# Peptides against a protein of PDB entry 8BZL, part 215

Target 1, 228 residues: chain A of PDB entry 8BZL
Amino acid sequence: SYDRAITVFSPDGHLFQVEYAQEAVKKGSTAVGVRGRDIVVLGVEKKSVAKLQDERTVRKICALDDNVCMAFAGLTADARIVINRARVECQSHRLTVEDPVTVEYITRYIASLKQRYTQSNGRRPFGISALIVGFDFDGTPRLYQTDPSGTYHAWKANAIGRGAKSVREFLEKNYTDEAIETDDLTIKLVIKALLEVVQSGGKNIELAVMRRDQSLKILNPEEIEKYV
Target 2, 242 residues: chain B of PDB entry 8BZL
Amino acid sequence: SRRYDSRTTIFSPEGRLYQVEYAMEAIGHAGTCLGILANDGVLLAAERRNIHKLLDEVFFSEKIYKLNEDMACSVAGITSDANVLTNELRLIAQRYLLQYQEPIPCEQLVTALCDIKQAYTQFGGKRPFGVSLLYIGWDKHYGFQLYQSDPSGNYGGWKATCIGNNSAAAVSMLKQDYKEGEMTLKSALALAIKVLNKTMDVSKLSAEKVEIATLTRENGKTVIRVLKQKEVEQLIKKHEEE

## One batch from the design tools (peptide; made by RFdiffusion4, then SolubleMPNN)

Design b1_p21_6_s3 (from b1_p21_6, 12 letters changed)
Fold by OpenDDE base, seed 3:
Structure b1_p21_6_s3 (fold): chain B 228 residues (1-228), chain C 242 residues (1-242), chain A 21 residues (1-21)
Amino acid sequence: as target 1 above (228 residues)
Amino acid sequence: as target 2 above (242 residues)
Amino acid sequence: RPPLTADQQKALQARIDSLYQ
């Protein structure tokens, strides 16, 4: 049975394990990325933390480097592996090239890593998609998406996870130059997009903002409520 | 559909890793382990099921393992898998100490093992470890800490949690009785006994069936202590009188 | 071994659900 074989084509040309890994991504909570003029914003549906769980250990948005951050959807443990590999690569690049990675470069690295896990019989695909945002050294804001197949593309705005379809439909209608004219408007756009699928208001949203020449900022709940 | 559970590291059509889920199910049948974080310490309490009278050494602790001077863990699941993972934890901790001349931070030790667990869910020819762990520790970064990890390589920090048999009921009781910011180690011990008394599949809670370890700070040093049977008996007796 | 109770199954399901973010 070809569908039970790791990294084998079906007779009709499908990589079932990759497709099934995409289904794993859909089990993840929604993440949204938006590229503004001088800002990149990641928003995630915050999974309800168990009453006795330490919120510090629940992360869906992480920094890869000073100029790059990532949100993911899918298998948490798989994401940690990808994040760690990406962080090592970012540091390695700084040491070898003496410059930070471009957002495209690190996206390509992650994509290539994922692709290799789709081609080896000794490995299953990663059950994660990622939104990767940041700034290139020239100050250009970037947003990329990767999926379990190892494909990647640049986006103006995109979403991943369980509510991604609805969020993308919202973004397709509402992403305009006017909607991203200011940093605040860009943040509001992300929040509005997430509210399409998040049942509870701003309390269940986590937002990460990176402005040009600034470090990643995770907004606190009070800051988020100002935009709702 | 259980159609795609025959191989160790494949996704189902629905994006499920059945081998991981089955490992977690197996852990659901294991003896109860709980952890409680207090202001002045952290504890592990574990059900001792294998009371075989012919066991030569009553293993001082069957389910609670000292990892280093600052950390201990409790295991629920397959004993052989647990032995491998606890050994790996010790090795990781020692390698870190050797390399950096300081104890490994608690979360770093947990994540290092979790990366190993994850690998056993992704690489072909390997099965997931049938083990969940509770970790207690102290470090200079976060003080007293409690972590839980599962066969997937997922982990989280907790104020109180439970793994193994009747873990749902235990967690429910912990949620009801845990007082954030007011939990002393003494109150945590009492809570542990209360929860175990209700969640262990035994007619009567006895000290022979319970292992308890505490982690405290004394004179700027971490102290990991396994409670003596008499101390556990006193805790049980106190609970029965309340 | 006996099957997990309904409550135990619910706990298991919650943990399975926690595998995904």
Scores: peptide ipSAE 0.389, ipTM 0.775, DockQ to the pose 0.787
Fold by OpenDDE base, seed 2:
Structure b1_p21_6_s3 (fold): chain B 228 residues (1-228), chain C 242 residues (1-242), chain A 21 residues (1-21)
Amino acid sequence: as target 1 above (228 residues)
Amino acid sequence: as target 2 above (242 residues)
Amino acid sequence: RPPLTADQQKALQARIDSLYQ
């Protein structure tokens, strides 16, 4: 019998495939998100790109729309599926509602997609967590996290992937109103948080910044070094 | 342990997809395929293992497939899976051409197939494709390109890479000898022969055991050419003389 | 099939590791 039910409850009420998908997330490199006053920042640990690999094809931070971007941890191929579906939804929303999605809306869409894959026969959960950041049309910066279960929450700051525990502990101690008072301080906070788990300093960090009414900017290594 | 390896599309307690890993292991036993990007072209070189004397002259490359006028691929892994995927690539490329009246960009074709591969790792009743592919192509956006994809539906762009048997040793050699910005197609061909000679478990490299295709631009058109046996022999001979 | 060599196993592990970002 093809066990059609991939994700089933254990006798104690656990969804093992969801929990194991969380372990897949922990195999991913660390990503961190921080909401500032008028800025959202995503930082990711760059996995060492093979010498002959094109860096263009190795991205952990992706734009979903002009006002929303996402970092992920876990299975790269799973992430691509989620990103593509989210992009289609963002465009569909613009066409049907004549406004860009709110960050909460697209997060809820992604979360609902993930949840369906935990309950659908013959489907495994997505092996990814995501940090979704952006600005709502009113100019409010937002940060959301979603996991393989399809749960999502709004955050001031959070981390996912291998070093997420250490980074979160750092953020819990260091995230203050003073620490995010300026855009530059917010960026510095993200870098400092990543440096808790990233070896070899700023060279192994990718940083993306979205300011109010501005498009996603991926910082080059030289720009990152100014904050280290 | 056996519960996680026997079922397709399930995570292990450690977050591993064993069927994907086993597909990759199976590909590790397949014949070597390598790709090298040059300034003036891109090439695929593949090991031909099945030389049966009684096979009708395979006029066509066994492991190198033309996808459209601007792209070709090579395959390491299960032949039947390869045939399905290469046919799908051709269909995707033709549908795109029909819809947009222009050739599909190289990366878009690669991603379209990778989405199919990924689906076979996530949907029940399916097994991963036991196939890795190298793609060579040209488009107006990025020029000459080389991509690699695996059973997971992961892909990447490369300057040079290798799949199949002894791929690690081949990649190590490519890392040593590949000169970024200075690679001509001629030097890439020589490098391909050098790498194959070392990585193929043959006492002597012969033209019968190697398939090579080049993709170039001539007069604003893409030219995909499978090298003739005599041309491959000349490349081998040159390598033996150096 | 002959078992993978140590180098082939390392390559396989690197590819497995590349599945995750």
Scores: peptide ipSAE 0.349, ipTM 0.746, DockQ to the pose 0.799
Fold by OpenDDE base, seed 1:
Structure b1_p21_6_s3 (fold): chain B 228 residues (1-228), chain C 242 residues (1-242), chain A 21 residues (1-21)
Amino acid sequence: as target 1 above (228 residues)
Amino acid sequence: as target 2 above (242 residues)
Amino acid sequence: RPPLTADQQKALQARIDSLYQ
């Protein structure tokens, strides 16, 4: 049977394939994003990379442009498609508009892409959620989340993947103006949030930091341990 | 839930793609393929299962395919699917060469095929490819490289890995014996024989049942060489003497 | 085809798990 009309409404109004794609996201390792005052931080649970695997090819955090980075949870292959499309759009925007994308713009683009895959006949939804962080040209830090449905929202802090519920509960309690008063405190908040679900401490955490007018920095394990 | 098993591009209630999982299961029954990255080269070693006496053409390689001058791959899974994918790899590499007047970077070729594989998991009316691939190559960006891809369109770079039958045991042995930073092609060949000897369900490893290809650099050119049966016999003999 | 051994099944499961990040 040809799998036509993969994503259709149930009699009760549910889009089951979208809901099931959200379950695919929960199979992904946890990612957390926090917006500070002049910093955005992404933290991810580092899946145990196989000893013989090249770490370069195992990335949950990727740059979309110089001013935007993304963490994802869910199907790795699906994420690659989204990332590539987003990167092309970022470059296209620079060429056509002569300015880098805003974080909202690229988030909306990704969201629209995801939405089309929920409505197009013969396509399944993307099995990924994403945390998209960066700086707008005016230096404003931004954090957005997208899900398989193509919805997106701006956040102060959020989490996706397997441990997202526990991490969100932690962030809801601990995200205060005092907790993000400095860059270091913001980084500490992300680490503490991840430690709610990561058992092996700082060794299983990957952190990406973007500061105003600075490129994306991936922290090394030694740098992470200073915050633990 | 059987209703999700038959549809190729739908999520189960648990967020699973059963057809991709079943394709991976099918690959688990396929002949073993190994890849090992060394400092001075990279190799593929594959189990040769179809030794039919009536096969007139000694297929130069049953499981190892040259993709271009700088890359080769080995396949585990459905042969027909493998033929389609290896042909597509060659076409992608050729189109890139024509467009840019330089060889396609190894990871870009792998990614291009993986995007095709992924599409066959997302677009209706298509089934996943029942094939995993190991890729070996050289480029000016990263030097010698080894990649693995699966039916999902996922891929990764490896120092050493295995696909197909008894891949778990092979990977365990590779983890134990692979010396990071100290691996020569010679030691990699010895390791490949050691692993195959233990993982192949044969009483005695023979050169007729093993294909080995090496990729090296000589005088600024990539050399892809399938080892002759006599060379493989010598490697097996050396292993038996240790 | 003979069923996968327990070790082969574990390996398969690990590969399936690797589909998600």
Scores: peptide ipSAE 0.427, ipTM 0.808, DockQ to the pose 0.800

Design b1_p21_6_s3 (from b1_p21_6, 12 letters changed)
Fold by OpenDDE base, seed 5:
Structure b1_p21_6_s3 (fold): chain B 228 residues (1-228), chain C 242 residues (1-242), chain A 21 residues (1-21)
Amino acid sequence: as target 1 above (228 residues)
Amino acid sequence: as target 2 above (242 residues)
Amino acid sequence: RPPLTADQQKALQARIDSLYQ
């Protein structure tokens, strides 16, 4: 009976709606994030878009600000709400504090937003996890993950979505200082990690790269094939 | 029972707040946190459950949070709820500092958060926070202090206490071994290791699985220090040799 | 999650009882 209630405690102390939101994330296509030395890389599994659907509308990677980008897994509509609020906060921060957000700051904002949606009887949790990457103003590369509960942590590398377990196991084995020694090696690591779960090679991968003091770059398929 | 447990926190016919009880149940499954007050300091010791190789080695205290220069807390329960509450504690402390140009007294900070917790048990459309906290601090009014708070907004001062998993067993051990008025920080650290070794659901206590913070006074300043892994290893080793 | 042990339940009950002063 408690599993149908908007986020309330069960008798055994579970928040079933949060747990079910985590199951919704697992239905999402895989996303990977890796922090290199002077680079952050996001990779996502491209979902097969229907022939009549504009591929441009199915973005799993988005910029939140010039120095921050996010990949998500789970409910697309929920993600849009989170992304929009995060973008507004990034702009507001620039106006009020006169500096861009830190990656931690915007992650905490998103996490707090998610948490609030787990505590009101009039709201369900967001059915999304996110990987948030970027550079702080001091040039430090950052990677954070958030889940539907509103938890967040900093990572060297992580994955979310349906293939996240396999990708994470790969990263746990292959993430070394040597594997991220160069930007190209870091990109290659992300591609290799995604190839653990993505069928048909580089054609089904989208990659975003952010370097220090550079804007988000989405790699084209030809650029991706150079690393495969 | 079902009619009262599925709604916003309301009284049952028996006068029970089931959502608060269920929040406390959730905390019972959380990793162990203990606090011990000594004559020359106060400590928190917490179980670290989430050891992931890919975590960024930034000084990640999983369960111990610095609140201000004079206070820290440890949390047992829902991590996201804990993050919200610890942020609120920091904001309350900072607002007080700005308003009064002095640090907030320890009990006042605890009370302010407890009022928030209580509100989440009374106002419609909210659930209780699934978090208990231990607070350590120093102030000029009462010196070194240890507090515990629960989802209801109830709190109390303690000489030694435990929250989370196996807290009853831990409290029982603390009652047996805690010597009021004779506890040094060194002895408190040893006691913390002893209790954790017996109460953690782990075959062997390791420094990787334990976080310890101490709060002391040095040269009229509060010093909050998280023990290094090597220091915790030494404490564990010393306990194994006794 | 495994159910709370009898001792853990006793501890929980003690804390619940402490809500009523």
Scores: peptide ipSAE 0.281, ipTM 0.627, DockQ to the pose 0.115

Design b1_p21_6_s4 (from b1_p21_6, 7 letters changed)
Fold by OpenDDE base, seed 2:
Structure b1_p21_6_s4 (fold): chain B 228 residues (1-228), chain C 242 residues (1-242), chain A 21 residues (1-21)
Amino acid sequence: as target 1 above (228 residues)
Amino acid sequence: as target 2 above (242 residues)
Amino acid sequence: SPPLTPDQQKALEERIESLYK
């Protein structure tokens, strides 16, 4: 029988496939996002790249456009689909509206895509959460999170993946205006937050930094160690 | 719970896609396929399990498929699924060539198929493909390349890797013996034989049970060559003498 | 098919883990 109704309400009003997709997110390595004053920082737990694997093909942080980047947690193949569609939309927006997307716009697009997969017959939800960071055209730094349900919210700081709870607890205690007063302090905050869950120190952390009117920069391990 | 493993690919309460996991398990029982990237080429080596006395002596590749002039793949898993996917790869490559008047970049071909695989894990009425693939290729962007893809639609680039039966042991051996930056195609061939000899579920490695293809560049053209049985015999003999 | 050996099972588990990033 063709199972058309995959995501349906339980008698208690739960969408189990969405809830279970959130469990798939928890199987992903930890990602953290922090909005500073004039900087956005994404940090991810590096899964030890298998010996003999090309690191180029193992990315958890990706650019969606020049002004927007995303980290995800959950199913890698699902993430690729979402990333590709988001990239196409970013380019389409530039062509049709003649301006880059706002971070909120592209987040809403991704969220809408995810939501449709929770309501469409014959489709399971995406097994990913995403942290989307960037700068709007006015230079305002933004951080958004989206979940398998298609919900999205703006954050000062947040985390997703297996260690997200511990990282969030750390951020709730340590995210202050003083802690993000400078770019370096903001980066340090992200690293400290990740170190709550990452073993073996800075070698297992990947950091991406975006500053106002600057391209995405991936920090090398040596740069990360300076903050440890 | 049996409820989540018997229906269309859906999430378990723990966030697992059991149908994908089961497809991967099935591939673990398939014949071994190796890929090794060298400085001057890339190779595929595959176990040939179906040896029938009535097979025409014409050397045909059971597990290695030419996709276009610049790419080949090997398959591990369900034969019928493999045939469908290899045909799709050829079609995708051809459509790209017609549209852009250039060969499709290697990674783009891999990702195009991986998107299809992923779709079969997300859309109702479909099951995952019970196939993993190794891809070898050359393009002007990255030169010689080796990729692996699985039933989920996940893929990665590799210097050396293995799929199918005893893949863990093979990967372990590859990790030990693969020397980055120093790997020649000749040494890669020797390594492939060494690994297959230890990982194949055969008493003695024979040329009839092994398929090997090499991809090289000659005079600015990609050359994909399936080794003749005599050439494979020589490689095996050389290994036995060491 | 014969059951997977412990090493084969470990390899499978590692690949399953690789499904999630």
Scores: peptide ipSAE 0.336, ipTM 0.737, DockQ to the pose 0.810
Fold by OpenDDE base, seed 3:
Structure b1_p21_6_s4 (fold): chain B 228 residues (1-228), chain C 242 residues (1-242), chain A 21 residues (1-21)
Amino acid sequence: as target 1 above (228 residues)
Amino acid sequence: as target 2 above (242 residues)
Amino acid sequence: SPPLTPDQQKALEERIESLYK
C-alpha cells in the first residue's frame, strides 16, 4: 500500500517530506554555533519559559558526551530521540573502541540515523537540525551541522532555526581570526550574532561553552550579561 | 494542505504535523485536569464528566490513575488511548523496579512514555495518541514533581498547569493566584477548587463531578490519596463561603 | 464537540507552538 512509503521521490526528483521537515526546523528558535581557537560556543534563543514551567525541563542545548554537545532546532520530541541515540552511541564507542567519539564520528552517526528515516518505509524524517560541537582527542575544536536529510558538514560558524538566515549573514561578515582570537571574543561573537534575532537582550540567550580539556559549561544569566 | 491530513503522520508543506495538532485539538474538548505543586505535596484535580448512574463499578477515579507507590497521573483525551498509556506507565515503572530494585525516577517514567508517544508520531501505520497527561510524583532526586505531556511526546515540569477543556482559562487563573514558594497543599486544594469552579462546563461545581488526588510524604513514605466525596464537598463549600 | 472558544483556541495554538524548540 502507498501508505507505507512516507518519503518518496516526486516526479521532479524531490523528497518532499525532507523539505517539509526543513520547514519544521525553521519553526524552532534560533541556535548558533561558533568554533574558536580553543573554544566552541553554542548559543540559543531562549524561548520565554512559560510562567509556572520548570526551567530545568526546558533545554535546547545538551551534552552528548564529555567532549561533545549539541543544540537543535525543530520538533522537541524528535530531538529527544536523536539525543538519546547519540548518547548511547557515545557510550558504546567508549566501551568498544576505548576512546571517546570524534565530533565528526558522532555527527555522522546522527546524520546516518536521520538519513535512514528518510528512506525507511513507514517512517517520517526527523524534524530537527542540529549543531554539534566539541573537541577531538587531539584537542581540535569542531563544529558540525546536520539537517533532516541526513546531510552534514563542518563549519567555522553556523546557525539553525527561525532566525538562522540573519545570524548566518552576520557571521559571514563578522567571523574573522581577530573576532575569535580569544575565548571571550568568541563568546561575544556568538552573543552579537544572536542579538540579530533575539529580542530583549541577554536574558533571552542561553550559552554553552566548551573549552579544550574542559567540560561543557552553561553560562548563567549574570555571566552572559558580562559579555553584552 | 488537506491532502496530508488523511494519511499517517507526515509533514505538511509548512512543516506541521497535522495529526499531532488534531490530537491536541481533540484533547481540548476533553474534561479538565489540573495539577498543582505545593511545598508539602502535589495534587491532581480532574473533571468527572461521565456520571453514569448505571455504572456498576464505583470507579474510584475515572481520570486519576495510580502508577506506582510514588506516582499518579491524570488523563485528558481518548479514553481507550488513556487506558493503553496508563497501563504502559505501570509496566515501565514495574520493569524499572525489577531491574534496579528502586523506584523509577519521576522524570524517567514520563520520558519513557513520551518516547512511545513520539514514536507514534513518526512511524507509519500509527496515529498519535489522543491523550495528554499530568503526572504527579515524588522521588529522592527532585522531591515533589508535576509534569505534563502531550500527543507529540513533548513534556515539561510545572508548578501548576491544566489540560483539557478550558485549560487556557485555568492556566491564566493559576498564573494569577499561584504563589511560588508559599504554596501549601491546603492552599493548592483551595486553588484547584477555585479554578475548576470557573473552568468546568457546569452550572455549579459539585463533588460528584470532581476527582482530587493528593500526593504527600508521611514518615518517609509517599502517600497517594484520592479525596473522598465529603472532603471535596467541604472544599467546595469553603470556596463558596469565601 | 462544540468549537473551541477563542481562549481555548489560543491555548491550543500556544501548545502547538511548544512542539518546536
Scores: peptide ipSAE 0.330, ipTM 0.734, DockQ to the pose 0.791
Fold by OpenDDE base, seed 1:
Structure b1_p21_6_s4 (fold): chain B 228 residues (1-228), chain C 242 residues (1-242), chain A 21 residues (1-21)
Amino acid sequence: as target 1 above (228 residues)
Amino acid sequence: as target 2 above (242 residues)
Amino acid sequence: SPPLTPDQQKALEERIESLYK
């Protein structure tokens, strides 16, 4: 009976709605994030976009601010709500503090938002995990991951979505200082990681790259194929 | 599992929102609505199911609603839910116009409603709206646009799409016949008739059973026009001659 | 309402899958 309630504790201490929200994340396509030395890279598995669908409206990677971008896995509509809130906060921070948010700050904000939806009566958890990457004002590259529970951690590399386990296993084996020595190698690492779960090679991969003091760049298919 | 079917805003053990899925299933039984984007305009075509002899001859759009001067929508699903959502769309558009002294961008209007839909999937004591919508519009940012939204609050932009009954077959036909970059409004109208003729479970397509609206730009103004029955008859006749 | 045809059911399933990205 407890598993059918809004987010409440079971007798054994489980928050079933949070756990089930994590299952919703697993229904999402895979996303991977890697922190390099002077680069952050997000890679996502492209779901087959319907032939007649506008690609601009089918994005798994979005900018939160000039220095921060996010990839998500899970419920698309839920993600939109989180993204919008995060964007507003980024702008508010610029206005009030007169500096861009740190990646940690905006991650914590998102995490707190998610957490509130796990504790507020009459609300279900968000059915999304997110990889949040960017640069702090001091030029430090950052990667964070957050889940439906509102927990967050900093990572060197991580993955979310249906193929996350396999991708993480690959990253655990292959993430070395040598593997991220250059920007190109870092990008290559992300592609290789995604290829563990993505069929048909680079055509089904979307890559976003952010370098220090540069805007988010989405790589075109031809650019991706150069790394395959 | 069926034990989660009755609660509106909870995840199943598999991470599913069954009430959203059931709402989408219900929409699958609703009358067909088509949207097609052309280079020089955008159109909605909808099945008219409520044909009653006592209905006034005054052309009434059952499924196509003007939202503002630059946007219209068609609905598939629960009529009462559709009425609420279309009214909300009009209110949102009007409030934006009042606040900013310019028309609301098409995608922003769609997003605003989708946020409402999403909320009805996340907040306790609410049920999903049993409605999918097609939106047509023009704005200065993206020009002519076609959007689709569902009960989850998800939406997307489309070149052509279909909601309601036999939507799968319609989408398949649209994929086959839609020529990207070469679609005129005239060709889009012909395509709409072709698709409806094959997807509607009627022996013969008639103008009384079809509503069509076009959105065009004339002299720097958006023109939303519901086709007259005679115009629809001509389109049907032309299709039958091909 | 009559039950969905197999093709309609498949389309519904695809739409349900589209809820997740």
Scores: peptide ipSAE 0.385, ipTM 0.789, DockQ to the pose 0.778

Design b1_p21_6_s4 (from b1_p21_6, 7 letters changed)
Fold by OpenDDE base, seed 5:
Structure b1_p21_6_s4 (fold): chain B 228 residues (1-228), chain C 242 residues (1-242), chain A 21 residues (1-21)
Amino acid sequence: as target 1 above (228 residues)
Amino acid sequence: as target 2 above (242 residues)
Amino acid sequence: SPPLTPDQQKALEERIESLYK
């Protein structure tokens, strides 16, 4: 079957399908990531789970490996594909290189995957941005962001999704060495950042924390309320 | 925006996938399918629309399909698409069984199909499947389970849900009447009849227009049973007497 | 097929919104 060209350059050099995929990301709820000194924190705007829906099947934060986790904004089904591919790569890397992936490595892998879907005939871009956090094997905390275009950068703090602009503005103003001096302060910073766009306080926030040499921990609502 | 709805599934300027949305709209016109999770089982109830007097097979399941020994599904949408997807589900389940010598976990089967659905929303020359599915199953990980999937490849677990025609009204009724933690299969069956009676576009609910399957555990084995017409009649009668 | 009722349309919209997280 001849795959029709999906993503092509406009006369002025734009890749409209990539730009429109970025609009799909903006339909996603807000996610924020902050790199602390010895902690990485992901916070997401919790969409109300429909009555009678199983909450376990509603996730916006997921582990890619023991040392890497990801939050996303955009198309849920697209995210699942990316997550699965990334997980496979993490495992493959462990087998072939005998070390866990660096956060940069897996981000680059995801970014490359996304980029291919912007260039391959018969494929549309992924409608997903991701915040990827974790620890390198040397114990360095990392935060990366990737978007539908396949670009990626390292950040101290960043946000994606619907309220990302407001959250980023907050972070630009409030991210200081003092603000991340402790794990608790770092968590508080994430919560405060999310509260710029999230209504009804801590009940609508999901937080995931990864500390050095520790597994991903998703905070329960009661734990979150302690920081509010 | 007609430009973005006439081609293979691409993003609109607003980030919408119109072909997926249109597939979902098409499903809204399909016959109603209900799923209800109980403490002691799970059920599917589906509207049977194609009652043809000349059908040679009197006892056929139009909308409910057995996938393996531990799972069944109900479909709403394009019949041909449904047939393809149900066949694929069976193949996935069989391949898993052969590879791992154990039944595929329910959610894994659902996810595998959802990945296929998603692919049909992303790759050129493909259109979304015009089908939503309800899955019922049992596995050792989560016990009795109910899932719903849509043309996008999105899915979720549910205590009770509905797809197809009048699904919103059905879901509303389920929200009102479903008692979490206290739902027996018997009560679930009664609830299914109640909801179908109000949501089906029929003057009177009849057993010939309803398919019901239950999934239970007996002696450590999953039992999938399609209710006989007489059993459905009894359920309807009981509802009318209340 | 008859057009979707307002309730059906609302349900559809909710499902469409659920496509994005």
Scores: peptide ipSAE 0.316, ipTM 0.722, DockQ to the pose 0.778

